Peptides against a protein of PDB entry 5T59. Designs and how they scored, part 23

Target 1, 112 residues: chain A of PDB entry 5T59
Amino acid sequence: TTPTMQSTSLLTEHLGYPPISLVDDIINAVNEIMYKCTNAMEKYLMQRNIIGKKDFSDEIKIGTAKLESLLENSVDKNFDKLELYVLRNILSIPSDLLEENRFRLLHHEKLV
Target 2, 90 residues: chain B of PDB entry 5T59
Amino acid sequence: EHIRFQRLVQVCNKALEESIRKLQSWEKIHECFPNYGQTREGIENLTVCQQQVIKLWSNLSRVEFDAIFHERSIEEKLNQLDDLINKARS

## One batch from the design tools (peptide; made by RFdiffusion4, then SolubleMPNN)

Design b1_p10_8_s4 (from b1_p10_8, 5 letters changed)
Fold by OpenDDE base, seed 1:
Structure b1_p10_8_s4 (fold): chain B 112 residues (1-112), chain C 90 residues (1-90), chain A 10 residues (1-10)
Amino acid sequence: as target 1 above (112 residues)
Amino acid sequence: as target 2 above (90 residues)
Amino acid sequence: MRKRERPARE
C-alpha cells in the first residue's frame, strides 16, 4: 500500500521533491477546477432563473448543490485511485534497484 | 522503452473522464432541476450549461495539468527513471 | 461546505 521509505528517499532525490508532492498538485488542481465548474454553472443558471412568471432560484441553488456533491464524490473516488496507482506503479522503484549495489548505481549516475 | 510518463497521462485522463461522466448524463442533470427542466427555456439553458461546464472542465484540466507536469519536469524525470531501470536490468 | 484543498504532506 505505502511505498517504502527507501523508495521515497530515492525518488525524492531523483525528482527533487517527494513523489506525493506531484499527487498533491494534481489533486489540488482538480479540486480547484471542480469548484470553478460548479460555480460557473450556478452563475449561468442564476442569470436565467426566471422563466415566464416563475422564479426558479431556489431550485437552481439546490440543484447545483446536488451536482457539486455528485462531482465531489466522483473526484474523490477517482483521484484516490489515481494517487494509489501513481505512487505504486509510476513513481516506484523495482526491488532490484533497492539493493545496495543498485542503490549505488542511482547515486553514481546522478553524480556523474 | 519510456512508458511511465505515458501511463501518468493516461491515468490522469482516465480520472478526469470518469470524474465528469455523471455530469455528461442528461438524465442526472435534469433530475436536479425537475421543474426548471420542464420548461422549454429551462431545457435550453441546462443544455448549454452542461456543454459549457464539460468544456470548461476539459480545458482547465488540460492547462493546469500540463503546467504541473512542466513545473515538476515529470516527463524528463520519468524518462530518466525508465532509463535507470532498463540499465539496471540489462 | 466545500471540500478544502489537500494540504502538502511532505
Scores: peptide ipSAE 0.193, ipTM 0.945, DockQ to the pose 0.118
Fold by OpenDDE base, seed 5:
Structure b1_p10_8_s4 (fold): chain B 112 residues (1-112), chain C 90 residues (1-90), chain A 10 residues (1-10)
Amino acid sequence: as target 1 above (112 residues)
Amino acid sequence: as target 2 above (90 residues)
Amino acid sequence: MRKRERPARE
């Protein structure tokens, strides 16, 4: 279930921005954080790639790439669920407030 | 009375916790480095790396999400929304 | 390549 156009308009007026913008900020932030974490891991291990005269650089590169993929899949799954929940249950207006009389109330409160 | 912002924080924390869970598994970390992790020094490096990544994930998410919430004034706006709904139903 | 950030909507 997607938010109605009326709900989106009212919330945009109230928030000063479309509700989806908040979700976009959150998802963009976690994506950035995700790659910072995996990059840090790769850099840390690549600085420690030689043990007992053996070079593990190739194994480290492949291993960190696998972990990045695992994290990507998990982030995508969980934050897709978050997006749906936020838009449906948090950034939402109950149906009774979408009636004409309630709509006027919201506008009245803004003007006061 | 004010419930929406609390729910937002809760679902954000849940999503973050669920997302990092696989990296919290030592077995999953180790299996990605099967030969490296058979050395004492390799195990030590992987252990530190795992711990630091999890901490980095937690710290960065806290800072960035708080910044987003502040910039969007979302706590105030959601509280106002709760108040409007409650008032309309009174 | 890294996954792109979600584009701004509306």
Scores: peptide ipSAE 0.197, ipTM 0.944, DockQ to the pose 0.114
Fold by OpenDDE base, seed 4:
Structure b1_p10_8_s4 (fold): chain B 112 residues (1-112), chain C 90 residues (1-90), chain A 10 residues (1-10)
Amino acid sequence: as target 1 above (112 residues)
Amino acid sequence: as target 2 above (90 residues)
Amino acid sequence: MRKRERPARE
């Protein structure tokens, strides 16, 4: 389930930024890291593309692309799960705090 | 008492670990380089490459995620959130 | 919510 607008607003006030912004930072970071890793792998192997009398450049390019795709799929899957978990269970306000006489607590504490 | 930040770290580590798992499989690596991996030198190169990539993944993620957590002051904010919730329930 | 940025595939 998606966090309520009320929860998002309260958390945004508390955090100083929307909860999704943290997740975005994490996702953006891992994506960048992912491609840095695959690029490094390709570069490393391309520097070692000739073995004996054979040039494996084409195979290396294809192979690294396949591994990149594999990693992309895994990253997407696992960090989509992460996003859901973080927004639902970590950056969340329990329902009992969202009642009319209680949800003001975060706002009140910030103003004090 | 403070649980949310710990959970954040745990879920991040879990996601990173699960994501890199496929590259930790020698079989998967070798399958992508069927002819290259039939040579002695190729196997050696792939082995080193695999190890280096995994280390790079680990090091970069640690540095970048720590930076994010710091910039967002997330530990402090989550601890405060825990405290607020506990206070409200008391 | 804002759209996540994804680096171009290398």
Scores: peptide ipSAE 0.203, ipTM 0.945, DockQ to the pose 0.489
Fold by OpenDDE base, seed 2:
Structure b1_p10_8_s4 (fold): chain B 112 residues (1-112), chain C 90 residues (1-90), chain A 10 residues (1-10)
Amino acid sequence: as target 1 above (112 residues)
Amino acid sequence: as target 2 above (90 residues)
Amino acid sequence: MRKRERPARE
């Protein structure tokens, strides 16, 4: 279940930023890390592209691209799951607290 | 009880672990370099490369995620959220 | 092409 507008508003007020912003930071970070890793791998192997009389540059480029795709797919899958879990279960307000009297409590605690 | 931040750390670690799992497979690495990996030097290079990439992944993710958590004050905020919820239910 | 980082949504 997607978070309600009210939940998002309350959490934004509490956090000082929208809940999705944290997820965005995480996803952006892992994406950057992912490409740094694959780039490092390519660079490392390309510095070692010649073995004997053979130049493996093309194979290295293709192979690294395949690994990048593999990693990218895995990152997308796992961090999509993470996003859903975080927004639904961590950065969430229980439905029983999404009542008028409970909202007052949350606001009261923030203002006091 | 404070539970949300612990869960956040857990799911982040899990996502990172699951994401890099394919690269931890030597078979997956080797199959991407079928001819290169038939040479002694190629195998050596791939072995080192695999190890270093995994280390880089681990180190960078640790540093970056910790920075995010700090900048967003997420541990404190999640603890406060837990407390608010507990108080509301008491 | 490499996937771009997601922009901040809010």
Scores: peptide ipSAE 0.191, ipTM 0.945, DockQ to the pose 0.119

## One batch from the design tools (peptide; made by RFdiffusion4, then SolubleMPNN)

Design b1_p11_1_s1 (from b1_p11_1 with E5K T6L)
Fold by OpenDDE base, seed 3:
Structure b1_p11_1_s1 (fold): chain B 112 residues (1-112), chain C 90 residues (1-90), chain A 11 residues (1-11)
Amino acid sequence: as target 1 above (112 residues)
Amino acid sequence: as target 2 above (90 residues)
Amino acid sequence: SEFEKLVEELL
């Protein structure tokens, strides 16, 4: 279930970096993309804020903020799940193999 | 045999898909712009935004995630991990 | 598109 210090150490040696670093890269990337999309949307609409002599600037700002919040909440929820899944089920070593024999295999592969 | 990288790709795609799902609803978009969306031009502009955001979301995430996977050599490393685990169990 | 150009400026 929860990654152990031993598992983390072994995986860090194998990967060349801590497992959490991969997850951090993924989460940072999606957050950056998210804000770029919402920022672009706001700018696009603000360039088109006047229709029929009516100024919709305030509504656009509020509406875009609402959509951003909606997306933020969804991203946070789904990528928190992703983090747990990746660290527990993908970047993980089965508990039954966290024994003397597993250590030998890792060392052996590095020596070959 | 090699399953971990496939699972990584799957879970990433699922997270991306689930995250953008609510923006795929026109009703969700329109309710954020109740008066703006009552105009013809407003509807057109919002339609462009919805389509472009979804498109860019997908394209940018694909490019960035692939870059991360490449920089971290994660496919190779996960395949090696699968092999090590399978070897240990044999 | 004009929308894409705005995004590109942010990249």
Scores: peptide ipSAE 0.419, ipTM 0.944, DockQ to the pose 0.506
Fold by OpenDDE base, seed 1:
Structure b1_p11_1_s1 (fold): chain B 112 residues (1-112), chain C 90 residues (1-90), chain A 11 residues (1-11)
Amino acid sequence: as target 1 above (112 residues)
Amino acid sequence: as target 2 above (90 residues)
Amino acid sequence: SEFEKLVEELL
């Protein structure tokens, strides 16, 4: 099921922030970590680019870029799935709680 | 009784694990460095990179995600949500 | 490790 405007509003009130904000934080964090890891790898290898009399700088740059792309694609895929799951199944309100009487329950609990 | 936060942690761990899975393959790493990886020193360097990236991936994500969860008070909020739902259905 | 130091520099 797709989140409704009503669900989003109620959850925003409950959380103190829109549900999507949590997902955004998670995704931003993993992206930052991802690029830090790949950048470190590139730098580490570039410090070790010469073996014997051969310079592997070009191969290292291309290779690390390929790995970064692989990781990017995987992160995008898996965290898009995460986003959908979180918003649909974790940060969600059952339809019965969206009824008028149940709506009051959520509001009442906040005020009490 | 409280299930939503546990699910959040589980899905985060799953996403992280699946995302790094390809880098756990030495073959995938070596394919990106076909000539560099034919040298002894190259293999050693790539091995360090693979191990360190995987290690740092796990450690950094744990720290950052825990910080996010704390800043957003998400465990408390999800527990409260579970409680509200349970009350409504009782 | 030296690798970890590089990451720390990026943090």
Scores: peptide ipSAE 0.423, ipTM 0.944, DockQ to the pose 0.511
Fold by OpenDDE base, seed 2:
Structure b1_p11_1_s1 (fold): chain B 112 residues (1-112), chain C 90 residues (1-90), chain A 11 residues (1-11)
Amino acid sequence: as target 1 above (112 residues)
Amino acid sequence: as target 2 above (90 residues)
Amino acid sequence: SEFEKLVEELL
């Protein structure tokens, strides 16, 4: 079930921030880590680009780019799934509680 | 009784594991460096990269995610959410 | 390791 505006509002009130903000933090963090890892790999290999008489700089650049793309695609896929799961199943209010009386309860708990 | 935070941790770990899985394949690594990986030194260098990337991936993500969870007080908030839901159903 | 140092420099 897709989160409703009501559930989002209630959760925002409860959390002190919109549910999506947590997911954004997670995704931003993993992306940053991802690019740092691949960048480090490229730099490490570029410092070791010459073996014997051969310069492998071009191959290293292409190869690391391929790995970055591979990782990027995997991160996108898996963390898109994560986003959906978190927003639908973790940061969610069960549909049976999305009623007027239940809303009052949640709101009351916040105010008390 | 408290289930949401546990699920959050689980899904995060799963996403991280699944994301790095392809880099755990030496074949995938070698395919990206077909000539470089035919040299002894190249293999050694690539081996270091593979090992270190996986290590750093795990360590950095752990640190960053824990920081996020702490800053967002998400364990407490999710536990409270569980409690509220249970209370509402009682 | 040298690799770790490179990453640390990027942090």
Scores: peptide ipSAE 0.413, ipTM 0.944, DockQ to the pose 0.517
Fold by OpenDDE base, seed 4:
Structure b1_p11_1_s1 (fold): chain B 112 residues (1-112), chain C 90 residues (1-90), chain A 11 residues (1-11)
Amino acid sequence: as target 1 above (112 residues)
Amino acid sequence: as target 2 above (90 residues)
Amino acid sequence: SEFEKLVEELL
């Protein structure tokens, strides 16, 4: 099910931060790792750009860019799915608990 | 009993695995370096890159995600959420 | 490895 405003508020209170913040941290981390890996790859290959009498610098730059794009697309796709799943199925409150009586339970536990 | 954190770990691992899947294909890598990959040295260099990227991808993500989970106390919070839900349904 | 060192430099 789709997250509601009530669910988000309750979870924010419980977590101490909005649920989306966790997802943002995860996505930011993987993006950082991704670009570090591709950057390292480019540098590694550029240190080895000449083979025989041929300079492959241009091909390396283009090729690494293509791989980066490939990885970007895959990361975007899979972590968009992750975001949806986490927010709907993990960081979620069942609809039957989205009532005043159930909300009291969450508040009570926080105050104890 | 406690299921949410386990699911979080699982979905993270799945996303990471699926994201790196195409880089595990030598064909995909070679296609990006059609002439460079026609040389012996080029193949060797690309092989190193492929192996190292995959290795680092896994290791770095594990470290970073664990750090995030710790900083956000997400295991504890999700366990508490499970408990609250179970209690409410009892 | 040399590759790992490059990544470490970026961290």
Scores: peptide ipSAE 0.423, ipTM 0.944, DockQ to the pose 0.513

Design b1_p11_1_s2 (from b1_p11_1, 3 letters changed)
Fold by OpenDDE base, seed 2:
Structure b1_p11_1_s2 (fold): chain B 112 residues (1-112), chain C 90 residues (1-90), chain A 11 residues (1-11)
Amino acid sequence: as target 1 above (112 residues)
Amino acid sequence: as target 2 above (90 residues)
Amino acid sequence: SEFEELVQQLL
């Protein structure tokens, strides 16, 4: 079930921030880590680009870019799934509680 | 009784593990460096990269995610959410 | 390791 505006509002009130903000933090963090890892790999290999009399700089650049793309695609796929799961199943209010009386209960708990 | 935070951690770990899985394949690494990886030194260098990337991936993500969870007080908030839901159903 | 140092420099 897709989160409703009501559930989002209630959760925002409860959390002190919109549910999506947590997911954004997670995704931003993993992306940052991803690019740092691949960048470090490229730099490490570029410092070791000459083997014998051959210069592998071009191959290293292309190769690391391919790995970055591979990782990027995997991160996108898996963390898109994560986003959906978190917003639908973790940061969610069960549909049976999305009623007027239940809303009052949740709101009351916040105010008390 | 408290289930949401546990699920969050599990899903995060799963996403991280699944994301790095392809880099755990030496074949995938070698395919990206077909000539470089035919040299002894190249293989050694690539081996270091593979090992270190996987290590850093795990370590950095752990640190960053824990920081996020702490800053967002998400364990407490999710536990409270579980409690509220249970209370509402009682 | 040297690799780790490179990453740390990027942090």
Scores: peptide ipSAE 0.434, ipTM 0.945, DockQ to the pose 0.515
Fold by OpenDDE base, seed 4:
Structure b1_p11_1_s2 (fold): chain B 112 residues (1-112), chain C 90 residues (1-90), chain A 11 residues (1-11)
Amino acid sequence: as target 1 above (112 residues)
Amino acid sequence: as target 2 above (90 residues)
Amino acid sequence: SEFEELVQQLL
């Protein structure tokens, strides 16, 4: 089910931060790792750009950019799915608990 | 009993695995370097890149995600959430 | 490895 405002508020209170913040951290981390890997790859290959009498610098730059794009697309796709799943199925409150009586339970536990 | 954190770890691992899947294809890599990959040295260099990227992808993500989970206390919070839900349903 | 060192430099 789709997250509700009530669910988000309750989870924010429970977690100490909005649920989306966790997802943001995860996505930011993987993006950082992704670009570090591709950047390292480019540098590694650029140190090895000349083979025989041929300079492959241009091909390396274009090729690494293509791989980066490929990885970007895959990361975006899969972590968008992750975001949806996490927010909907993990960081979620079942609809039957979205009632005043159940909300009291969450508040009670926080205060104890 | 406690299921949410386990699911979080699983979905993270799945996303990471699926994201790197195309880089595991030598053909995909070679297509990006059509002439460079026609040389012996080029193939060797690209092979190193492929192996190292995949290795570092896995290792770095593990370290970073664990750090995030720790900083956010997400295992504890999700376990508590499971407990609250179970208690409410009892 | 040399590749790993390059990555580490970026961290």
Scores: peptide ipSAE 0.440, ipTM 0.945, DockQ to the pose 0.511
Fold by OpenDDE base, seed 5:
Structure b1_p11_1_s2 (fold): chain B 112 residues (1-112), chain C 90 residues (1-90), chain A 11 residues (1-11)
Amino acid sequence: as target 1 above (112 residues)
Amino acid sequence: as target 2 above (90 residues)
Amino acid sequence: SEFEELVQQLL
């Protein structure tokens, strides 16, 4: 099921931030890690671009770019699935609680 | 009883694992460097890159995700959510 | 490793 505005509001109140913010943090983190790794790989290989008097600089640049694209596509695919799963199944409120009862519970917890 | 945080960790690990799987294939790496990988030194250098990327991928993601979870207090919040739901249904 | 150092420089 798709998250509702009511669910989002309740979870935002509970978490102290919108549920999507957690997902954004996760996705931003993995993207940062990904590009750092591929950038390091390119630099490492470019320092080792000459073998047997042959310059492989062009091949290294193209090859590293291809690997980056491959990883990027995989990250996008898998973390899009993650986003959907988290918002639908983890950071979600059961429909039966999207009534007066949920509001009462939150109110009660704040008083205790 | 408490299931949501466990699921969060699981889905994060799964996404990370699936994302790096292509780079775990030596064949795919070699295909990107067809001539460079025909040399002994090239193979050695590419091997280092493959191993280090995979290692860093795992280590850095662990550190960063744990930091996010801590900063967002997500384990506590998800446990509380589980408790609230269970209480409401009891 | 040298590779790790390169990554760290980017962090």
Scores: peptide ipSAE 0.439, ipTM 0.945, DockQ to the pose 0.489
Fold by OpenDDE base, seed 1:
Structure b1_p11_1_s2 (fold): chain B 112 residues (1-112), chain C 90 residues (1-90), chain A 11 residues (1-11)
Amino acid sequence: as target 1 above (112 residues)
Amino acid sequence: as target 2 above (90 residues)
Amino acid sequence: SEFEELVQQLL
């Protein structure tokens, strides 16, 4: 099921922030970590680019770029799935709680 | 009773694990460095990179995600949500 | 390790 405006509003009130904000934080964090890892790898290898009088700088740059791309694609795929799952199944309100009487319950619990 | 936060942790771990899976393949690493990886020193250097990236990937993500969860008070909020749902259905 | 140091520099 797709989140509704009502669900989003109620969850925003409950959380103190929109549900999407949590997902954004998670995705931003993993992206930052990803690029830090690949950048470190490139730098590490570039410090070790000469072996047996051969300079492998170009191969290292191309190779690390390929690995970065592979990781990017995988991160995008898996964390898009994560986003959908979180918003649909974790940060979600069952339809029965969206009824008028149940809506009051959520509001009442907050005020009490 | 409280299930949502556990699910959040599980799905985060799954996403992280699946994302790094290809880098766990030495063959994939070596394919990106076909000539460099034919040297002894190159293999050693690439091995270090592979091991360190995987290690750092796991450690950094754990630290950052825990920080996010804390800052967003998500465990408490999800537990409360579970409780509200359970009350409504009781 | 030197690799870890590089990562730390990026943090």
Scores: peptide ipSAE 0.436, ipTM 0.945, DockQ to the pose 0.507

Design b1_p11_1_s3 (from b1_p11_1 with T6L E8K)
Fold by OpenDDE base, seed 2:
Structure b1_p11_1_s3 (fold): chain B 112 residues (1-112), chain C 90 residues (1-90), chain A 11 residues (1-11)
Amino acid sequence: as target 1 above (112 residues)
Amino acid sequence: as target 2 above (90 residues)
Amino acid sequence: SEFEELVKELL
């Protein structure tokens, strides 16, 4: 079930921030880590680009780019799934509680 | 009784593990460096990269995610959410 | 390691 505006509002009130903000933090963090890892790999290999009399700089650049793309695609896929799961199943209010009386209860707990 | 935070940790770990899985394949690494990887030194260098990337991936993610969870007080908030839900159903 | 140091420089 897709989160409703009501559930989002209630959760925002409870969390002190919109649920999506947590997911954004997670995704931003993993993306940053991802690019740092691949960048480090490229730099490490570029410092070791000459073997014997051959210069492998071009191959290293292409190869690291391919690995970056591979990792990027995997991160996108898996963390998109994560986003959906978190927003639907973790940062969510059960549908049976999305009623007027239940809303009052949750709101009351926040205010008390 | 408190289940949401545990699930959050689990799904995060799963996403991280699944994301790095392809880089754990030496074959995938070697395919990207077909000529470089035919040299002794190249293999050694690529081995270091593979090992270190996987290590750093895990370590950095752990540190950053824990920081996020702390800053967002998400364990406490999710536990409270569980409690509220249980209370509402009682 | 040298690799780790490179990453640290990027942090």
Scores: peptide ipSAE 0.423, ipTM 0.944, DockQ to the pose 0.515
Fold by OpenDDE base, seed 3:
Structure b1_p11_1_s3 (fold): chain B 112 residues (1-112), chain C 90 residues (1-90), chain A 11 residues (1-11)
Amino acid sequence: as target 1 above (112 residues)
Amino acid sequence: as target 2 above (90 residues)
Amino acid sequence: SEFEELVKELL
């Protein structure tokens, strides 16, 4: 379930960084990509804003903003789920192994 | 044996796929541009945007995520974690 | 494409 302080410490030692740092990198990356895509779309359409002597600039700005919001909501939802899953099920130590014997194994591997 | 890194890749791909799914709907795109999308040129321009955004979304995310995984050595670390856990249970 | 070039400018 929820990661413990003990698990976090052990994983930090193993990884060389806190588990949350990986998730932060992933989320920061996808957010950056998201805004680059929507910004490019707005720019592309704004270069093509006049059709048949009609200026669609306002509609383009509003429409692109709507799509951005749609994507933002979806990204937030899905990557929040990802964060929970990664921290609880991937970057995790089974509770039954969070005992003396588990600690010994980690120390042993570092000494070899 | 080694399952954690595979799961990481899977959940990343799933999150990316689910996030972009609504933009794959032409109806969703068109409804944001109701008048612009009534013109031939508008439809063409929106079609380009839809296709290119989806393409760039996939390509850029792949490149960036692979870079993160490499910089964090996460495949190796997760494989080692699997091995440690399996060893502890043996 | 022109669209891709716009994205590249943002990278």
Scores: peptide ipSAE 0.426, ipTM 0.944, DockQ to the pose 0.504
Fold by OpenDDE base, seed 4:
Structure b1_p11_1_s3 (fold): chain B 112 residues (1-112), chain C 90 residues (1-90), chain A 11 residues (1-11)
Amino acid sequence: as target 1 above (112 residues)
Amino acid sequence: as target 2 above (90 residues)
Amino acid sequence: SEFEELVKELL
């Protein structure tokens, strides 16, 4: 099910931060790792750009860019799915608990 | 009993695995370097890149995600959430 | 490895 405003508020209170913040951290981390990996690859290959009498610098730059794009697309796709799943199924409150009596339980536990 | 954190770890691992899947294909890598990959040295260099990227991808993500989970106290919070839900349903 | 060192430089 789709997260509600009530669910988000309750979870924010419970977590100490909005649920989306966790997802943002995860996505930011993987993006950082992704670009570090591709950048390292480019540098590694550029240090080895000449084979025989041929200079492959241009091909390396283009090729690494293509791989980066490939990885970007895959990361975007899979972590969009992750975001949806986490927010709907992990960081979620069942609809039957989205009532005043159940909300009181969450507040009670926080205050104890 | 406690299921949410386990699911979080699982979905993270799945996303990471699926994201790197195409780089595990030598064909995909070679296609990006059609002439470079026709040389012996080029193949060797690309092989190193492929192996190292995959290795680093896994290792770095593990370290970073664990750090995030710790900083956000997410295991504890999700366990508490499970407990609250179970208690409410009892 | 040399590759790992390059990554470390970026960290």
Scores: peptide ipSAE 0.429, ipTM 0.944, DockQ to the pose 0.512
Fold by OpenDDE base, seed 1:
Structure b1_p11_1_s3 (fold): chain B 112 residues (1-112), chain C 90 residues (1-90), chain A 11 residues (1-11)
Amino acid sequence: as target 1 above (112 residues)
Amino acid sequence: as target 2 above (90 residues)
Amino acid sequence: SEFEELVKELL
């Protein structure tokens, strides 16, 4: 099921922030970690770019870029799935709670 | 009774694990460095990179995600949500 | 490790 405006509003009130904000934080964090890891790898290898009398700088740059792309694609895929799951199944309100009487329950619990 | 936060942790761990899975393949790593990886020193360097990236990936994500969960008070909020739902259905 | 130090520099 897709989140409704009503669900989003109620959850925003409950959380103190829109549900999407949590997902955004998670995705931003993993992206930051991803690029830090790949950048470190590139730098580490570039410090070790010469083996014997051969300079592998170009191969290292291309290779690390390929790995970064692979990781990017995987992160995008898996965390898009995460986003959908979180918003649909974790940060969600069952339809029965969206009824008028149940709506009052959520509001009442907050005020009490 | 409280299930939503557990599910959040599980889905986060799953996403992290699946995201790094390809880097756990030495073959995938070596394919990106076909000539560099034919040298002894190159193999050693790539091995360090693979191990360290995987290690750092796990450790950094744990720290950052825990910080997010704390800052957003998400465990408490999800537990409260579970409680509200349970009350409504009782 | 040197690798870890590089990461720390990026953090």
Scores: peptide ipSAE 0.425, ipTM 0.944, DockQ to the pose 0.510

